# Designs tried in a protein design run: peptides against a protein of PDB entry 2Q3Z. Part 23

Target 1, 272 residues: chain A of PDB entry 2Q3Z
Amino acid sequence: YVLTQQGFIYQGSAKFIKNIPWNFGQFEDGILDICLILLDVNPKFLKNAGRDCSRRSSPVYVGRVVSGMVNCNDDQGVLLGRWDNNYGDGVSPMSWIGSVDILRRWKNHGCQRVKYGQCWVFAAVACTVLRCLGIPTRVVTNYNSAHDQNSNLLIEYFRNEFGEIQGDKSEMIWNFHCWVESWMTRPDLQPGYEGWQALDPTPQEKSEGTYCCGPVPVRAIKEGDLSTKYDAPFVFAEVNADVVDWIQQDDGSVHKSINRSLIVGLKISTKS
Target 2, 254 residues: chain A of PDB entry 2Q3Z as posed
Amino acid sequence: YVLTQQGFIYQGSAKFIKNIPWNFGQFQDGILDICLILLDVNPKFLKNAGRDCSRRSSPVYVGRVGSGMVNCNDDQGVLLGRWDNNYGDGVSPMSWIGSVDILRRWKNHGCQRVKYGQCWVFAAVACTVLRCLGIPTRVVTNYNSAHDSNLLIEYFRNSEMIWNFHCWVESWMTRPDLQPGYEGWQALDPTPQEKSEGTYCCGPVPVRAIKEGDLSTKYDAPFVFAEVNADVVDWIQKSINRSLIVGLKISTKS

## One batch from the design tools (peptide; aimed at target 1 I155 W174 S261 L262)

Design b2_p14_6_s4 (made by RFdiffusion4, then SolubleMPNN; from b2_p14_6, 9 letters changed)
Fold by OpenDDE base, seed 1:
Structure b2_p14_6_s4 (fold): chain B 272 residues (1-272), chain A 14 residues (1-14)
Amino acid sequence: as target 1 above (272 residues)
Amino acid sequence: EHEPIKLDYPQLSA
C-alpha cells in the first residue's frame, strides 16, 4: 500500500465490474516535492504556517488536508471535477492513466487546477499523495454509491401518482464511486478505531465548511457509530442509505414508500 | 481497457 506504484481501479457497475490500470507513481521524480507543495499551499498553512507544520505528524490531520486539496474547491487544489461530458477545454477524466502527469501539470502551471477529474481520478491522486507522505493508502470502489445531501441517511425521490420522478434528483446514486482508505491510528477517538480510515476527495458535500471528507474509521461505518468524526453519517450513507420514494397523489396526499429495488452499496477494496 | 460511464453526478454548489 506504500511501495506499489502500479495498480488497478475498479469501475463500471455492480452488474458489470470493470477495471483500469493506473500508475500511482509515488516514487517518480519530483512527485514527493509536488506533494509537499500541496501541503504548503493549503489554507491552513497560509493562515498559520507554524500551526499547520506542527500538525503534519498526524496522519489524521494530513489525511483531511489532502482530502480537501485534491479537489480545487475552496482552495488552490489539484483537480476540477466535471461530469457533463464537455471536456473540450481540458483533458477528459477518462483519458488519464496515472497520477504523475496530473500532479506535474498542476505544479508546472503554478498550482492551477487541472481540468478535469471524476471520482476515480480524485481518489487516485489522493492515494498517490498519501502514499508519498508515508500513509498506507488504497483506492476503494463502491457500486451503487449514494450521495446523501441532507444527512438523513436516505436517498429520496419524489414521484407523481404515476411513479415518475419529479424534481432535480439532487440526491443520487452513482453507478460507482471511488474514494481512499488510509491506515492510521486514531488517538483523537476512543480506543478501537485504529486501522482503515475512509477519505473522500471528490467534492460532494462540505465538511466544516470545506469540500473534504474524513478520515472516518471503516469500523465505525460497519458498526453504525455515526458520532465518530469525521463525516460518519455521510460515508455511512454512501454504503448503507435506504431509498425512499415520496409519492404525491392527485388529492395532495403523500405516501412514503421504501424502494427495495434500489440497494445502495457494494464496496470493493483494491489489493494493490 | 475500459471506459467508465457516470450515469449520475452531484449538483455542486456554485
Scores: peptide ipSAE 0.035, ipTM 0.693, DockQ to the pose 0.123
OpenDDE base, seeds 2, 3, 4, 5: peptide ipSAE 0.034, 0.030, 0.029, 0.027; ipTM 0.605, 0.633, 0.645, 0.700; seed 2 fails the geometry check

Design b2_p14_7 (made by RFdiffusion4)
Pose (drawn by RFdiffusion4):
Structure b2_p14_7 (pose): chain A 254 residues (1-148, 151-160, 170-248, 256-272), chain P 14 residues (1-14)
Amino acid sequence: as target 2 above (254 residues)
Amino acid sequence: TREELPVGTPGADD
């Protein structure tokens, strides 16, 4: 989770899982410096640099800033999202085989966002950043499935959608800032929309808090709970509707 | 597909 520089990002579908190899490259030349730069341009550093550097004692703080800076609403984030099959301005999300070239591009262009990312690209870059800084991190994929004239499927078809698959990262740490028993894997989601409140979204939120439905636990628990849960009910006339099943075959490299 | 698709979109099961 710290030292291995290549891994797998799972894509495809719940029935046809694709394992896409990836070069996280967290110890390649210039990557650590780029990661320290990423911290020094974060909005909290601009607001209070002395405090920001002091807070870097915490993997909760750093995990939040690190993952949060990958797809930042501010112009200094690492990547720009796009899902319309129109990637001519820059580089397709399906082209990358690693996080390194993106990070280097980002540094060289005044810390401007690199076009383009999709959920697994953001998550892959977040893994590189956090592994470089020493926070044990893994990329995770969740799969969702539809069964087909449903209004539900139409509403979505024609960025908090429910996708065929969605990726995020999990980082390992204690949570002295929370009630006892929430140490371990924390979910961090670097996909784009920081929207409800706060400098960043989404996480870190303990995976256990998600499993337990304890959605008052910081940070951004409802956003992560929504990626792995959806409750759909029909009233033809009360009935459970399985036209949408969310939270299947959640996967990571062994 | 590696492209992210809303569920129910053609190709989302690939």

Design b2_p14_7_s1 (made by RFdiffusion4, then SolubleMPNN; from b2_p14_7, 7 letters changed)
Fold by OpenDDE base, seed 4:
Structure b2_p14_7_s1 (fold): chain B 272 residues (1-272), chain A 14 residues (1-14)
Amino acid sequence: as target 1 above (272 residues)
Amino acid sequence: SLQQLPVGAPGSDL
């Protein structure tokens, strides 16, 4: 979790689980220095350096900063996400084989966002950074991972009578999604929430105005404690959202599809 | 595909 520099990231689908080798490279030359630069360009440091630095002893604080800074949304973060299969002006997310090249590119280009990432790239870079900072971290893959955009813990599909999906298609389930789990104490919570904390660096939803997610105790998600900071409802939905498939008829009537059974969530934690 | 895709999207393996 801290010492392993090479590992595997799980991808594909619940039916067709795949993996890729990944070089986390947290002990490669200059990587720690890049992780410190990442902290020094974060919005909280720029706003109040003394306050930011005083909080860097907290893995809760650092984890939340890293989850925000691994994506370039709202800040000078590392990666620009892209999912439209148009990567010609950068590097395809599927081309990366490790975090080291990404971090070096980011730093060497004056902390300019690296093109491009998807979930596992964000997660892997976050894993590298957190490991560099001494936080035990692992990549997690969740198959049939929900992206709840309206915080209702539901993924709703609307279809016409022909089964064609209608509407804006805003709510979705990923074939897979990756985030990280980091081991830390939670002195900011009630007792018993120490251990693995979910952090999601993929820019899916804003948390307190920034594209970041967590840390949230994995225990809280398992127990359904959605009041637990940070972002418990969102992370809960990723692994437990209910799927509702609606069929709208020509008369405007709406019926639940009884033929569709989709189970959200199949979480695999890496051992390395 | 190894890319992250919506469930039911082309190449999602679903």
Scores: peptide ipSAE 0.342, ipTM 0.855, DockQ to the pose 0.538
OpenDDE base, seeds 1, 2, 3, 5: peptide ipSAE 0.478, 0.319, 0.465, 0.375; ipTM 0.922, 0.804, 0.917, 0.880; seeds 1, 3, 5 fail the geometry check

Design b2_p14_7_s2 (made by RFdiffusion4, then SolubleMPNN; from b2_p14_7, 7 letters changed)
Fold by OpenDDE base, seed 5:
Structure b2_p14_7_s2 (fold): chain B 272 residues (1-272), chain A 14 residues (1-14)
Amino acid sequence: as target 1 above (272 residues)
Amino acid sequence: SLQQLPVGAPGSDK
C-alpha cells in the first residue's frame, strides 16, 4: 500500500465492472518534492505556517489537508473536476494513465489547477500523495455511489403521475465513485477506530467550510457510528443511502414507489 | 463507460 507504484482502478458499473491500469508513481523523481509543495501551499500553511508544520506528524491532519488540496476548490489545489464531456481546453479525465504527469503539470505550471479530473483521477492523485508521505493508502471504488446533499441519508426522486422525474434534483447516484482509504491510528477518537480511514478528495460537499472529506474510520461507517469525525454521515450515505422514489399525483397526494431497482453501494477495495 | 456518470434515477443505470 506504500511500495506499489503500479495498480488498477475499477470503473464502469456494478453490472459491468471495468478497470484501468494506473501509474501511481509515488517514488518517481521529484514527486515527493511536489507533495511537499502541495502541503506548503495549503490554506492552513498560508494562514499559520508554524502551526501547520507542527501538525504534519499527524496522518489525520495530513490526510484531511490532502483531501482538500487534491481538488482546486477553495485553494491552489491540483485538479479541476469536469463531467460535461467538454474537455477541449484541457486533458480528458479518461486520458490520464497515472498520477505523475498530473502532479508534474500542476507544479510546472505554478501550482495552477490541472484540467480535468473525475472521481478516480482525484482518488488516484490523493493515493499517490498519501503514499508518498508514507501513509498506506488504497483506491476504493463504490458502484451506485450516492451523493447526499442534505445529510438526511436519503436519495429522493420525485415523479409525476406519468412517472416523469420532476426537475433536476440535486441528489444523485453515480454509476461509480472513487475515493481512498488510508491506514492510520486515531488518537483523536475513542480506542478501536485505528485502521482504514476513508478520505474523499472529489469536491462533493464542504466539510468545515472546505471541499474535503474525512478521515473517517471505515469501522465507524460499518457500525453506523455517524457521530465519528470526520464526515461520517456523508461517507455512510455514499455506501448506504436509502433511495426513495416519490410519486406525486395531480391531487397532491404522494406515495413511495413499490419497486426499487437501484441499490446504493457496492464497494471494492484494491489490494495494491 | 470509463466516464463517471450520474445514474439519474432508479432504473436509469442501463
Scores: peptide ipSAE 0.310, ipTM 0.784, DockQ to the pose 0.465
OpenDDE base, seeds 1, 2, 3, 4: peptide ipSAE 0.293, 0.209, 0.263, 0.297; ipTM 0.783, 0.747, 0.760, 0.776

Design b2_p14_7_s3 (made by RFdiffusion4, then SolubleMPNN; from b2_p14_7, 7 letters changed)
Fold by OpenDDE base, seed 3:
Structure b2_p14_7_s3 (fold): chain B 272 residues (1-272), chain A 14 residues (1-14)
Amino acid sequence: as target 1 above (272 residues)
Amino acid sequence: SLQQLPVGAPGWDK
């Protein structure tokens, strides 16, 4: 989880699991230096360098910073996400074969955001950075991964009488989603939450005003302890959300229907 | 590799 520089990332769908080889390259020349630059341009450092540096011994703190800095939302982060199949002004997310080129491009262009990434690219870069910083980290893939937008642990589709989805930015389920799990103690929590912590660098929802997610104990998610920081409800929903259809009729009546055809969550952890 | 797609989008289950 620290020493392995090459691995596989799982993609595809629950019924058609695929993988790609990925070069994490955490020990390649200059990569550690780039990771340190990433820390030095984070908003917390810019606000108070002394405070930020004093907290870098905490993998909890560093993990949260990295989660936010791997995406370019809100800061000088590494990657810009794009999902609309219009990648001509950058690099297709599907073209990347490793983290090293991405990080080098980011640094070499003055910490300008790299176009483009999707979930596994964000996760892989985060994995590289965290490993560089000595934090055992693995990429995780979750099939039928929910994106809960209103923190109610549901994926809610609003539909007209014809079954057509209504409204903009409706909640949704990804065919797959990737994030990372990092091994750390949690002295900031009650005893028993040491171990794997979920971190999600893909910009999905804001946490305390920044597009970041975690760390949250995998144990907390497994046991349904949604009070555990950080972002337990969101991560829980990614793997456990129920799906509900709200069907509105012409007369204004609304019918609630549980959608049992959409089963959220099938998580696969990598072995290295 | 395959891109990340919303469930129900063309090719999502491939």
Scores: peptide ipSAE 0.473, ipTM 0.924, DockQ to the pose 0.548
OpenDDE base, seeds 1, 2, 4, 5: peptide ipSAE 0.368, 0.342, 0.378, 0.334; ipTM 0.878, 0.849, 0.880, 0.790

Design b2_p14_7_s4 (made by RFdiffusion4, then SolubleMPNN; from b2_p14_7, 7 letters changed)
Fold by OpenDDE base, seed 3:
Structure b2_p14_7_s4 (fold): chain B 272 residues (1-272), chain A 14 residues (1-14)
Amino acid sequence: as target 1 above (272 residues)
Amino acid sequence: SLEQLPVGEEGSDL
């Protein structure tokens, strides 16, 4: 994991799994220095450098910082996300072939956000950074990945009497979503939560006021321990949310229907 | 397409 500079990222859909080659490039010239700059511009460092630096020996702390700093939300982070097919003022997310160019662009433009990323770009950059910092990390793809906005472990669609989705589609299921898993001990948790920890650098939900996610033990998600820090309910929902349709009738009545056609979660962990 | 899309809006990957 730490030594692999080239790999594949899984994309597409559950029915049509695709992959792209990706150059993580964690050992390329200057990349480690850029990762250190990323740490030195994080909000926690800017607030209290001594406290931030004293905690950099913790993969838990560093992982959480990196998750927040790979996106540019709330800070001087690396990537701006965009999903509306309007990429003309930047680089299409689909054009990236590796993390190195992204990180170099970010640094060379004075830590200005790079346009643009989607989930696999965020995940791949986070993977590069974490590997540079000596944290064993892999990219993970989850097909039919839920984005639960209200932490109720449901994806809720409001529909009219004709079954048409009404209101803001704030909650959704992605065809695929990518995040990272990092290997670390969890001395801040009860015994048995060492191992792979999920971290999500895509700016989906705020955790403690910052667009970051994790680390959360993969074991906790598998066992349904939603009390486990950090962000266990959100990551659990990504892979296990139930889908509910709320169908409004003309009389103002609402019918609840479980949508069994939308099956959330098909996680693929990379071996490289 | 290799784009991340909402389920149901992803074109045929064919």
Scores: peptide ipSAE 0.374, ipTM 0.822, DockQ to the pose 0.471
OpenDDE base, seeds 1, 2, 4, 5: peptide ipSAE 0.354, 0.350, 0.350, 0.346; ipTM 0.813, 0.807, 0.814, 0.794

Design b2_p14_8 (made by RFdiffusion4)
Pose (drawn by RFdiffusion4):
Structure b2_p14_8 (pose): chain A 254 residues (1-148, 151-160, 170-248, 256-272), chain P 14 residues (1-14)
Amino acid sequence: as target 2 above (254 residues)
Amino acid sequence: SDADREELPVGSEP
């Protein structure tokens, strides 16, 4: 989770899982410096640099800023999202085989966002950043499935959508800032929309808090709970509707 | 191959 520089990012579907190899490259030349730069341009550093550097004692703080800076609403984030099959301005999300070239591109262009990312690109870059800084991190994929004239499927078909698959990262740490027993894997979601409140979204939120439905636990628990849960009910006339099943075959490299 | 990697809303698959 710290030292291995290549891994797998799972894509495709719940029935046909694809394992896409990836070069996280966290110890390649210039990557650590780029990661320290990423911290020094984060909005909390601009607001109070002395405090920001002091808070870097915490993997909760750093995980939040690190993952949060990958797809940042501010112009100094690492990547820009796009899902319309129109990637001519820059580079397709399906083209990258690693995080390194994106990070180098980002540094070289005044810390401007690199076009373009999708959920697994953001998550892959977040893994590189956090593994470089020493926070044990893994990329995770969740799969969702539809069964087909449903209004539910139409509403979605025609960025908090429910996708065929969605990726995020999990990082390992204690949580002295929370009630006892929430140490371990924390979910961090660098996909774009920081929207409800706060400088960043989403996480870190303990995976256990998600499993337990303890959605008052910081940070951004409802956003991660929504990626792996959806409750759908019909009233033809009360009935459970399975036209949408969310939270299947959640996967990571062994 | 790209279609399998494209992130799509549910129900929008080829």

Design b2_p14_8_s1 (made by RFdiffusion4, then SolubleMPNN; from b2_p14_8 with S1D E6Q E7Q)
Fold by OpenDDE base, seed 4:
Structure b2_p14_8_s1 (fold): chain B 272 residues (1-272), chain A 14 residues (1-14)
Amino acid sequence: as target 1 above (272 residues)
Amino acid sequence: DDADRQQLPVGSEP
């Protein structure tokens, strides 16, 4: 989880699982230096360098910083996400084969955001950075991954009487989503939450005003402890949200239906 | 195949 530089990332769908090779390259020349630059340009460092540096011994703190800095939202982070198939002014997310080129491009262009990433790219870069910083980290793929926007642990679809989806489709389920899990102690929590911690660098929701997510103990998610910092409800929903259809009739009546055909969450952890 | 690898919404089709 620290020493392996090459691995696979799972993609596709729950029924058709695919994988791609990925070069994490955490030991390649200059990559550690880039990771340190990433820390030195984070908002917390810019606000108070001494305080930020004093906290870098905490994998909890560093993990949260990295989660925020791998995406360029709200800071000078590494990657700009894009999902609309318009990648002509950058690099298609599907074109990347490793983290090294991404990180080098970011640094070489004055910490300008790299275009473009999707979930596995964010996760892979985060994995590289965290490994560079000595934090055991693995990429995780979750099929039928929910994006809960209102923290109600539901994915809600509005449908007309014919079953057609209405509205802006803000809440949704990804065919797959990738994030990382990092091994760390949690001295900031009650005993027993040491171990794998979920971190999600894909900019999906803001946490304390920043597009970051975690760390949250995998155990807390498994046990349903949604009070555990950070971002337990969101991560829980990614793997456990229920799907609800609101069927609207012409007379204005609404019927609530639990959609049991779509099961949220099928998590696969990588071995490397 | 890029089309098979892209992250896409599920269950949002009318």
Scores: peptide ipSAE 0.354, ipTM 0.861, DockQ to the pose 0.522
OpenDDE base, seeds 1, 2, 3, 5: peptide ipSAE 0.343, 0.155, 0.095, 0.352; ipTM 0.860, 0.771, 0.727, 0.857; seed 5 fails the geometry check

Design b2_p14_8_s2 (made by RFdiffusion4, then SolubleMPNN; from b2_p14_8, 6 letters changed)
Fold by OpenDDE base, seed 4:
Structure b2_p14_8_s2 (fold): chain B 272 residues (1-272), chain A 14 residues (1-14)
Amino acid sequence: as target 1 above (272 residues)
Amino acid sequence: DDDELAQLPVGSEP
């Protein structure tokens, strides 16, 4: 997971799984230096350089910093996300073929955010950075991936009497979503949570005031231990949320229905 | 082709 520079990222839908080749390029010239710059421009370093540097021996700390710094939300991070198909002032997320060009562009433009990324781009860049820093990391794709915005472990659709979805569709299920899993010990947790940790660099929800996510033990998610830091409920919901339809009738009554046709979560871990 | 690889809400047409 540290040594592989070329790999595949899974995309598409649960019914139509696709993949793209990706150059992670963690050993290409200058990439490690860029990863170190990424650490040196993070908000925690800017606030207290000595404290930040002293914590860089912790993959838990570094993983959390990287998850926040791969996106440009709240900081001088690498990528700006965009999903509205308007990419004319940048690069389409679908155009990227590797992390190297993204990281080089970011650094060469004075750590200016690179336009644009979507989930797999964020995940891939995070994977590159974490691998550069010696943290075994893989990209993970989850099909029918829930984005729970209110931390209730549900995806809720509001429907009229005809079954038409109403409202702004704030909560949603992605056709696919990508994040990373990194191998690390968790001395900050109870024994048994060492191993793969989920980190999500896509700016979906704030964690402790910053668009970052994890690390959270994959084991904790599997066991339903939602008290485990960091961000266990959010990551749990990505793979396990139930879908609820709220159907409004003409009389103003609302009927709650569990949508059993939408199965959230089909996770595929990449080997490279 | 690009639309097939985009991250999209389930049920959203490209």
Scores: peptide ipSAE 0.326, ipTM 0.838, DockQ to the pose 0.564
OpenDDE base, seeds 1, 2, 3, 5: peptide ipSAE 0.316, 0.320, 0.319, 0.321; ipTM 0.833, 0.836, 0.835, 0.836

Design b2_p14_8_s3 (made by RFdiffusion4, then SolubleMPNN; from b2_p14_8, 6 letters changed)
Fold by OpenDDE base, seed 2:
Structure b2_p14_8_s3 (fold): chain B 272 residues (1-272), chain A 14 residues (1-14)
Amino acid sequence: as target 1 above (272 residues)
Amino acid sequence: DNDLRRQLPVGSEP
């Protein structure tokens, strides 16, 4: 997970799983230097360099920083996300074939955000950075991935009496979503949470004021320990959210219905 | 297939 520079990323849908080759390239020339620059421009470093540097021995700390810095939200991060299929002023997320070009572009343009990324691009870049920093990391794909926006572990749809969705969808389910899992100890947690930790660099929700996510023990997610740092409820919801339909009746009454036809979560962890 | 290559919202139906 540290040595592998070439791999695959899963995409598509639960019914139609697809994979693409990806060059992580963590050992290519200059990539380590770029990763160090990434650390040196993070908000925590800018606020207190000494404190930030003193904490870089912690994979937990570094992982969280990387999660935040791979996206350009709130900082001088690497990638700008875009999902509206309009990429004329940049590079289509679908055109990237590796992390190296992205990182080089970012650095070479004065740490200007690279346009554009989607989840697998964010995840792949994070994977490269973390591997470069010596943290075993893999890309994970979750199909039917929920984006819970109000931390209630639900995806809620409002429907009329005919079952038609009303208004704009605030909460949603992605056909697929990618993030990374990194192997680390968790001395900041109770014993037993060492191992794979989920980190999500795609800017979806703010964590402690920053668009970042994790690290959270995969074990905690599996066991439903939502109190575990960091961002356990959000990650849990990505893979386990229940879907609820709020159905408005003709008389104005609202009926709550559990939608069992929409199954959230089908996670695939890469082996390389 | 663009739908397999990019993230898309899943509809309210499977």
Scores: peptide ipSAE 0.381, ipTM 0.864, DockQ to the pose 0.517
OpenDDE base, seeds 1, 3, 4, 5: peptide ipSAE 0.354, 0.340, 0.355, 0.389; ipTM 0.862, 0.851, 0.858, 0.871; seeds 4, 5 fail the geometry check

Design b2_p14_8_s4 (made by RFdiffusion4, then SolubleMPNN; from b2_p14_8, 6 letters changed)
Fold by OpenDDE base, seed 3:
Structure b2_p14_8_s4 (fold): chain B 272 residues (1-272), chain A 14 residues (1-14)
Amino acid sequence: as target 1 above (272 residues)
Amino acid sequence: DDDLLRQLPVGSEP
């Protein structure tokens, strides 16, 4: 999880699982230096360098910083996400074959955001950075991955009488979503939550005002302990949310329907 | 672009 530089990332759909080779390249020349630059341009460092540096021995702290800095939201982070299939002014997310080129581009352009990424690109770059910093990390793929916006552990669709979704989709389910799991102790939590921690660098929801997610113990998610920091409800929903349709009739009445056709969550952990 | 590999909302066609 630290020594391997090449691996596979799972993509596609639950029914059609695919994988691509990925060069994480954590030992490539200059990559560690770029990871250190990433830490030195994070908002917490800029606000109070001494405090930030004093906390870099904590993989919990560093993991959270990296989660926020891999995306360019809120800061001088690495990647700009784009999902509308219009990538002409940058690089298609599907074109990347490794983390090294992305990180080098970011650094070489004065820490300006690299266009573009999607979930597996964010996850892969985060994996590279965390491995560079000595944190055992793996990429995880979750098929039918929910994005819960209002923290109610539901994906809610509003539909007309014909079943057509009304309004903008704020909550949704991805065909697949990638994040990372990092191995660390959790001295900030009750005993027993050491081990794999989920971190999600794809900008989806803000956590404490920043587009970052985790670390949250995988055990906590498995056991349904949503009180554990960080972002347990959100990560739990990614893998366990229920889907509800609110069907509005012409008379203004609303019918609640549990959508059992959309089954959230099929998580695959990699060995790389 | 690989439409089979890009991230999409469920129900969206590549």
Scores: peptide ipSAE 0.358, ipTM 0.861, DockQ to the pose 0.547
OpenDDE base, seeds 1, 2, 4, 5: peptide ipSAE 0.349, 0.354, 0.354, 0.351; ipTM 0.857, 0.860, 0.853, 0.856

## One batch from the design tools (peptide; aimed at target 1 F158)

Design b2_p15_1 (made by RFdiffusion4)
Pose (drawn by RFdiffusion4):
Structure b2_p15_1 (pose): chain A 254 residues (1-148, 151-160, 170-248, 256-272), chain P 15 residues (1-15)
Amino acid sequence: as target 2 above (254 residues)
Amino acid sequence: SHTVHFNNGIENLTF
């Protein structure tokens, strides 16, 4: 989770899982410096640099800023999202085989966002950043499935959608800032929309808090709960509707 | 009438 520089990002579907190899490259030349630069341009550093550097004692703080800076609403984030099959301005999300070239591109262009990312690209870059800084991190994929004239599927078909698959990262740490027993894997979601409140979204939120439905636990628990849960009910006339099943075959490299 | 309710903890939608 710290030292291995290549891994797998799972894509495809719940029935046909694709394992896409990836070069996280966290110890390649210039990557650590780029990661320290990423911290020094974060909005909390601009607001109070002395405090920001002091808070870097915490993997909760760093994990939040690190993942949060990958797809930042501010112009100094690492990547820009796009899902319309129109990637001519820059580079397709399906092209990348690693996080390194994106990070270098980002540094070389005044810390401007690199076009383009999709959920697995953001998660892959987040993994590189956090593994470089020493926070044990893994990329995770969740799969969702539809069964087909449903209004539910129409509403979605035609960025908090429910996708065929969605990726995020999980990082390992204690949580002295929370009630006891939430140490371990924390979910961090670097996909784009920081929207409800706060400098960043989403996480870190303990995986256990998600499983337990303890959605008052910081940070951004409802957003991660929503990626692995959806409750759908019909009233034809009360009935459970399985036209949408969310939270299947959640996967990571062994 | 057919009514579909959706909730994922963020959205509370009715169709």

